Peptides against a protein of PDB entry 7AE7. Designs and how they scored, part 191

Target 1, 321 residues: chain A of PDB entry 7AE7
Amino acid sequence: KVYKDLREFLEVLEQEGQLIRVKEEVNPEPDIAAAGRAAANLGKNQPAVFFEKIKGYKYSVVTNVHGSWQNHALMLGLDKNTSTKDQFYELNRRWDKFPVPPNVVKREAAPCKENVIDKDINLFEILPLYRINEQDGGFYISKASVVTADPEYPDDFNKLNVGTYRIQVKDRDRVGIQALAMHDIAVQLEKAEAENKPLPIAITIGNNPLVTFMASTPVGYNQNEYEFVGALQDGVPMDIVKSDLYDHLYVPAGSEVVLEGHIIPRVRTVEGPFGEFPGSYSGARLQCEVKIDRITHRTNPIFENLYLGIPWTEIDYLMAL

## One batch from the design tools (peptide; made by RFdiffusion4, then SolubleMPNN)

Design b2_p22_5_s4 (from b2_p22_5, 8 letters changed)
Fold by OpenDDE base, seed 3:
Structure b2_p22_5_s4 (fold): chain B 321 residues (1-321), chain A 22 residues (1-22)
Amino acid sequence: as target 1 above (321 residues)
Amino acid sequence: SLEEQVAEQRARQEKLREEARI
């Protein structure tokens, strides 16, 4: 089975008993984190947790989407009881199908374009932001697939990067991003900053689960993550659409939310701390800042965010395949 | 200090959340 978007995957998770739906109104803190921990404590079959109603917000949260071997099997369109060994063999078999070029769809055919916000941007109105860990320095977007390109080769699709980075909300229309030197985004940012130019960016939230998987998987600088998604879909191309602000950036057509903007050149502001692991906080550092200039989103967008409540975390599962 | 900057940032984000509540 192939999924076009997060919603198709969540439907399958629910059908397979791998999603808990919380229908009662919850508080952002501590209820989201507490319910996530409670779900994780149910044993090896850690379900996704979908929060329908969050006090003070319009939209929903889903967490722990990749938080079990069953969910990973389903992501690959396999039986939920497929062994980790068989999942690994199937993943490797499909990996050899690279490249599978994506389909570029028209703007009007892309669900991520259903709604547009280009004035008075407020991230808190679109995302039900919460503190993942009690001691976090603020609210984090921890499961975004971030799209950037090489500013010297903007039309080279092979250099289009889709990566996962720690993102802290800084203002209504600004986020901090942790761009580590080892990541492809840091290479691209260095080129832009050398000329004191902004780096165009699209931060995509709530994607096809294989997009999120590939954004968390290191690939070569001249390899496109979308072409691997097609390979992992056993040769079925994924659908992408051109960003609204930039002709050279493409986003998943089915993204729940797309934050389009730019990394401000040569600006560094305090970011952190963040509890990347239970009981372990990465320190605060000066990091890059993104200005959000446009938002596109699906109607009733789902905020997908990482579960970090107990080991194993979603990160552990994403890295284990 | 970096600690003061973190505290200020945290307080700012809490204020922004409260302002956006429905």
Scores: peptide ipSAE 0.555, ipTM 0.935, DockQ to the pose 0.858; fails the geometry check
Fold by OpenDDE base, seed 1:
Structure b2_p22_5_s4 (fold): chain B 321 residues (1-321), chain A 22 residues (1-22)
Amino acid sequence: as target 1 above (321 residues)
Amino acid sequence: SLEEQVAEQRARQEKLREEARI
């Protein structure tokens, strides 16, 4: 089975008993994190947790989408009871299908383009932001697939990078991004900053689970994560659409929310702390800042965010491969 | 200090959330 978007995957998770739906209104804190921890305590077969109603917000949150081996099997379109060994075997088999080029769809065919916000941008109106950890320095977008390109080779599709980075909300229309030197985004940013130019960026939230998976999987600088998504879809291309602001940036057609903007050159602002691991906080540091210039989103967008709780975090499953 | 900047940032985000609350 191949998924077009997060919603198709969540439907399968629910059908397979791998999604808990919380219908009652919850508080952003502590209820989202607490419910995630409670779900983790159900054992190794940790379901996704879908919060339909968050107090003070219009839209929903889903957490722990990748938070179990069963969810991982389902992501690969396998039986949920597929052994870890067989999942790895299938993953490796499909990996060899790289590259599988994506389909570029028309704007009108892309669900991520259903709604546009190009003025009076306020992230808090679109994303039900909450503290993932109690001691976090703010609200994090921790499960976004961030699209950037090489500013020297913007038309080289092989240099298009889709990565996962720690993103802290800084203002209504600004986020901090942790671009570590080991990430392709840091190379691209360095090139832009050398010329004191903004780096075009699209921050995509709530994707096809294989997009999220590949965005968290290191690949070569001259390899496109979307072409691996197609490989992991057993040779079925994924659907991408051109960003609204940039001709050279493509986003998943099915993204729940797309934040389009630019990394402000040569600006560093305080970011953190963030509880990346249970009981461990990465310290506050000066990090890059993104100006959000445009938002596109699906109607009733789902905010997919990481579950970070004991005993197993969602990141453990995303990195275990 | 970095700690003061973190505290200010956190307070600002809380304010922004409250302002956006429905």
Scores: peptide ipSAE 0.536, ipTM 0.931, DockQ to the pose 0.857
Fold by OpenDDE base, seed 2:
Structure b2_p22_5_s4 (fold): chain B 321 residues (1-321), chain A 22 residues (1-22)
Amino acid sequence: as target 1 above (321 residues)
Amino acid sequence: SLEEQVAEQRARQEKLREEARI
């Protein structure tokens, strides 16, 4: 089975008993993190947790989407009880199908374009933001697929990067992004900053689960993550759409929310701390800042965010392959 | 200090959340 978007995957997770719906209104803190931990205590078959109602917010949260081997098997369109060995075998078999070029769909056919916000941008009105960890320096977007291009070769589709980065909300229309030197985004940013130019960026939230998986998987600088998504879909192309602000940036057609903007050149602001692992906090550092210039989103967007619970984090499953 | 900047940033984000609350 192939999924067009997060919603199709959540439907399958629910059908397979791998999604818990919390229908009662919850507080952002501590209830989201606490319910995630409670779900993690259900053993090896850790379900995704869907919060229908968050106090003070309009929209829903889902966590732990990739948080089990069962969810991982379902992501690959396999039986949920497929062994880890057989999942690895199938992943490797499909990997050899690279490249599988994506389909570029029209703007009118892309669910991520259903709604537009281009003035008075406020991230808190669109995303039900919460503290993942009690001592976090703020609210994090921890499971976004971030799209950037090489500013020297903007039309080279092979250099289009889709990566996962730590993103802290800084203001209504500002986020901090951790662009580490080992990431492809850092190479692209260095080129832009050398000329004191903004780096175009699209931060995509709530994607096809294979997009999120590939955004968390290191690939070559001249390899496009979307072409691996098609390979992992057993040769079925994924659907992408051109961003609204940039002709050279393409986003998943089914994204729940797309934040379009730019990394401000040569600006660094305080970011952190963040609890990347239970009981372990990163230090605060000066990091890059993104200005959000436009938002597109699906009607009733779902905020997919990372589960960071004990004993296993969702990261452990995303990095296990 | 870096600690003061983090505390100020956290307080600002809490204020922004409260302002956007429905």
Scores: peptide ipSAE 0.529, ipTM 0.929, DockQ to the pose 0.865; fails the geometry check
Fold by OpenDDE base, seed 4:
Structure b2_p22_5_s4 (fold): chain B 321 residues (1-321), chain A 22 residues (1-22)
Amino acid sequence: as target 1 above (321 residues)
Amino acid sequence: SLEEQVAEQRARQEKLREEARI
């Protein structure tokens, strides 16, 4: 099976008994993190957790979407009981199909374009933001697929990067982004900052699970993650659409929320701490800042965010493949 | 200090969340 968006995947997870639906109103803290930990303690079959109602917010949260080998099997369109060995075999077989170019759809055909916010942007109105860990320095968007391009080669689709980066909310319309030297985004940002220019960015939230997987998988600088998504879909192209602000940036057509903006050149602000692992916090550092200039979103957008728990975190499953 | 900046940022985010509450 191939998924167009997060919603189609969540439907399959629920049908397969790999999703817990919390229908009662929860508090952002501590209930989201506590319920995630409780779900992780259910053993090897860790389900996704879908929170329908968060006190003080309009929209839903889902976490632990990639949090088990069963969920990874289903992501590949396999039986949920497919062995890890057979999952790896199938992943490697499909990897050899690279490149599979995406389909560029029209704006009118892209669900991520259903609603637009281009003034009075407030991230708290669109995302049910919460502390993942008690000691976090703020609210994090930890499972976004971030789209950037090479500013010297903006029309080179092979240099279009889709990556996962730690994003901290800074204001109603600003986020901090952790761009480390090992990330392709850091190369692109260095080029933009050399000219004191903004780097165009699209932060996409709630995607086709293979997009999220590939955004977390290191590839070559001249390799496009969307072309790997098509390979992992066994040769079925994924659907992408142009961003609203930038002709050279493409986003998944089915994204729940797209934050379009720019990295502010030569600005660094405090980011962190964040509890990446239980009992260990990555310290606060000066990091890049993104101005959000436009939001597009699906009606009743689902905020997909990373689950962090013991002994195995969702990130461990995302990085283990 | 970096610690003061973290504390200020955290307090600001809590305020923004409360202001956006429905």
Scores: peptide ipSAE 0.544, ipTM 0.933, DockQ to the pose 0.828

Design b2_p22_6_s1 (from b2_p22_6, 9 letters changed)
Fold by OpenDDE base, seed 5:
Structure b2_p22_6_s1 (fold): chain B 321 residues (1-321), chain A 22 residues (1-22)
Amino acid sequence: as target 1 above (321 residues)
Amino acid sequence: SIEELVKEQREKQEKLREEAMK
C-alpha cells in the first residue's frame, strides 16, 4: 500500500481502528491536549486523534498520526501488527532502493494548489492554531516538512532539503523558525545571509506520512528526501509539484497547506519557550523569522500537528528507526 | 528582558487569535 497524501493514510488508519474521531466541538485549550492524552492512555495501540470541530475555527486538526508502532507499520504499507523487528528489516531493505526520483506533476493535478491566498494573509484563518503545551510562548506548527535549497546551487536537486523544524507563529503572515547549526537549512541560510539575501522557503503541512518521516530523518546534504520516500514506497515514486513563487523549490503534490515565503536575512526575534518534552521546556532564544508571501491549500485543509502527550511522544516513534 | 519579550509575544498571539475567531 502506497499513500498519495495524508487523507488516504487517515482513511486506512480509520479502517484499521487506528484513528479516533472527536465529533463534538472542542475548545483549542485545554481540550485538544486533554483528548490526545486520553486517547494515549488506551494503551500501546495509540490511535491518531481527529478533531472535526474546534471552537472559533473552520477547519480540523489531526494529531498522533505517527504515534504508535501500528501506525508506523501501516505507513510502510504493512500489517498493523508487524513487529518492530520486521518493520526495521523492511525499512532497511527498501532504503537500499535509494534513489527513486519523484514524479513532477502539473500544477492542475496537484491537490495542494486547489486554493490560493496571495493577499491579506492570516495564518489563523487557514490553520486552527492552539497551544500544544500550557506554558508555550505561543502557537506552534510542529510537524511541517520545510523545503529549502542551496542558494549557490539552486538547480541541484540533490541539495534540495526537506526537514522538520520548530516553527512558532509570530504574526498573521510571519513565523519564527529554529534553524540550528547542525541542520542543513543552517548551511543554506548562512550562504544567503552572507550576501544579505532572503532564503526562499516552503513550509508544507499535512503530507504523505513517509514525507513527514523522511523530513524527520537525517540524510546527507547531497541526498534528496523525496528520493528516499520513493525508496520507502518500495520503488513507487512520490508526486511533487513546483512551488508557485520559486522554480527551484518543489513541494508534495498532496500537501494540505503550503506556506511559501522567505527567511528574512540577518533578522533575529524572540522565539519560545516550547515544551518539546513533557515537563521540560527549551528556553526562549533569538531565532530566524520567515515572511509568508503566498499560501496554497486543499479545500477544507486538515492541520496535522505533533502530539506531545505521555507516556510516549509522537517524536519518539518518528526518531525510533 | 527576554521574559518581557516572551510575554508581549504571547499576548500579541492571543489577541490575533481572538480577532480571527470573530
Scores: peptide ipSAE 0.526, ipTM 0.928, DockQ to the pose 0.839
Fold by OpenDDE base, seed 1:
Structure b2_p22_6_s1 (fold): chain B 321 residues (1-321), chain A 22 residues (1-22)
Amino acid sequence: as target 1 above (321 residues)
Amino acid sequence: SIEELVKEQREKQEKLREEAMK
């Protein structure tokens, strides 16, 4: 089984009993985090939690999509009861199929292009933002696949980077992004900032689960994460589409929300704190700021966000392999 | 201070959310 988008995966999760649907209207705080923790306490078979209605918002939230070995098996198109060992074996087998180039689809064929916002951008109108942790310095987008390229080699598809970074909402049309020195985005940003140029960026939310997985998996600077997604799909190419603002950036065709913009050169603003682990907060630091210039999104977009709770965080499953 | 900046940022975001929910 190959998934085109998050929605196809959520359907399978629900069919397999790995998704809890919360139909009652919930408060952003503390209900989303509380329900996530409650789901985690159900044992090793931690389901995804889908919140249909959030007070004050129009759209839904899903958390803990990758939050169990069962969900991980299903992501690979395997039986949900596939052992961790067998999952690892299959991952390694498929990894050797790299590279599997993606299919570039037309804009009209890409679900992420169903709606466009290019004026009066307000992230709060599109994303049901909430505090993941009570002491967070703001609202975080914690499970986005961020697309950037090498500004010196924008046409080199092998240098296109899809990574996961901590993103804090800073304004209606601005986010802070944590670009650590070890991240490929930091290398690319350094090049842009050396020339005092903006770095083009596309922040994609609610993707094919293998895109999210690969975005959280370190690869070589000259390796494209989309080509690994195709490998992990056992040789089936994933679908990508050109971004609206930039000819050299490609986003998953099925993304729920795409935030297109640029990292403002040589600007640093306060970001944090964020509770990356229960009881531990990363300190506030000066981080990069992204201006959002355009949003494309699916109709009734689903905000996929990271579950952070005990005993296992969703990150543990994303990085366990 | 960083603490003041964090507080201001948090207050700003809360206000933005309140405005959006209206």
Scores: peptide ipSAE 0.527, ipTM 0.928, DockQ to the pose 0.845
Fold by OpenDDE base, seed 3:
Structure b2_p22_6_s1 (fold): chain B 321 residues (1-321), chain A 22 residues (1-22)
Amino acid sequence: as target 1 above (321 residues)
Amino acid sequence: SIEELVKEQREKQEKLREEAMK
C-alpha cells in the first residue's frame, strides 16, 4: 500500500483500529493534550487521535499519526502486526532503491492548491492552534515538513531540503523557526544572510506519512528527501508540485496546508520555551523569523501536529528508525 | 529580561487567538 496524502493514511489507520475519532467539541486546552494522554494510556498500540471539532476553530486536528509500531508498519504498507525487526529489514531493503525521482504534477492536479490566501493572512483562521504543553511560550507547529533550497544552486534538485524544525507562531503571518547549525537549512540560511537576502521557504503541514518520516530523518546535503520517499514506497514515485511563489521550491502535492514565505535575513527574535519532552523544556533563545506571504490549502484542512505524551512520544518513533 | 519577553510573547499569542475565535 502506497499513500498519496495524509487522508489516505488516516483512512487506513481508522480501518485498522489505529485511529480514535473524537466527535464531540473539545477545548484547545486542556482537552487535546488530555485526550492524547488518555489514548497513550490504552497500551503500547497507541492510536492516532483525530479531533473533529475544536471550540473556536473551523478545522480539525490529528495527533500521534506516527505514535506506534503498528502505525509505523502501516506507513510502510505492511501488516500492522509486523515485527519491529521485519519493519527495519523492509525499510533497509527499500532504502537501497534510492533515488526514486518524484512526479512533478500540474498545479491543477495538486490538492494542496484547492484554496489560496494571499492577503490578510491569519494563521489562526487556518490552523486550530493550541498549546501542546501547559508552559509553552506559545503555539507550536511541531510536525511540519519545511522545504528550502540552496540559494547559490536553486536549480539543483539534489540540494532541495525537506526537514522538520520547531516552529512557534509569532503573529498572524509570522512564525519563529529553530534552525540549528547542524541542520541543512542553517547552511542555506547562512548563504542567504551573507548577502542580506531572504531565504525562500515553504512550510508544509499534513503530508504523506513517509514525507514526514523522511523530513525527520537526516540525509546528505546533496540528497533529496522526496527521492527517498519514492524508495520507501518500494519504487513508486511520490507526487510533488511547484510552489506558487518560487519556481525552485517543490511541495508535496497532497499537503493539507502550505505556508509560503521567507526567512527574514539577519533578524532574530525570542522563541520558546517548548516542552520537547514531558517535564523537560528547552529554554528560550533568539531564533529566526519567517514572514508568511501566501497560504495554499486543501478544503477543510487537517492540522497534523506532534503528540507529546508519556511514556513514548511520537518523536521516539520517528527517530527510532 | 528573556523571561519578560517570553511572558509578553505568550500574552500576545493568547490575544491573537481570542481575536480569531470571535
Scores: peptide ipSAE 0.536, ipTM 0.931, DockQ to the pose 0.843
Fold by OpenDDE base, seed 2:
Structure b2_p22_6_s1 (fold): chain B 321 residues (1-321), chain A 22 residues (1-22)
Amino acid sequence: as target 1 above (321 residues)
Amino acid sequence: SIEELVKEQREKQEKLREEAMK
């Protein structure tokens, strides 16, 4: 089984008993986090949690999509009861198929292009933002696949980077992004800032689960994460589409929400704190700021965000293999 | 202080959310 988007994966999770649907209206805090913790307490199967109705918001939230070995197996198109050993074996087998180039689809064929917002941008109107942890300095987008390119080699597809970064909402149309020196995005940003130029960026939310997986998996600077997604799909190419603002950036065709913009050069603003693990907070520091210039999104977009509850977080599973 | 800036940022975001929920 190969998934075109998050929605196809959520359907399979639900069919396999690995998704809990919360139909009653919930409060952003504390109900989302509380329900996530409750789901985690159901045992080792740790289903995804889909919130249909969030008070004050018009769209849905899903958490803990990658939050179990069963979900991980299903992501690979395997039986949900496939052992971790066999999952590892299969992942390694498929890894050797790299590179599998993606298909570039037309704009009209890409679900992420169904709706456009290019005026009066307000992130709160598109994303049901909530505080993941009580002491967080704000609302976080914690499971986005962020697309950037090398500004010196913008046409080199092999240098296109898809990564996962800590993103804090800063304003209606601004987010803070944690670009650490060890990340490929930091290399690209350094080049842009050396010339005092903005770095083009696309922040994609609610993706094919293998895109999210690969965005969280370090690869070589000259390796494209989308080509690994195709490998992990056992040789089936994934679908990507050109961003609206930038000819050199490509996003997953099936993304629920795409935030297109730029990292403002040589600007640093306060970001944090954030509870990366229960009871553990990364302190506040000066970080990069992104201006959002355009949003594209699917009709009734699903906000996929990270579950950071106990005893296990999604990060534990995303990094386990 | 950093603590003050964090507090201000948090309050700002809460206000923005409240405005968006109206």
Scores: peptide ipSAE 0.529, ipTM 0.928, DockQ to the pose 0.849

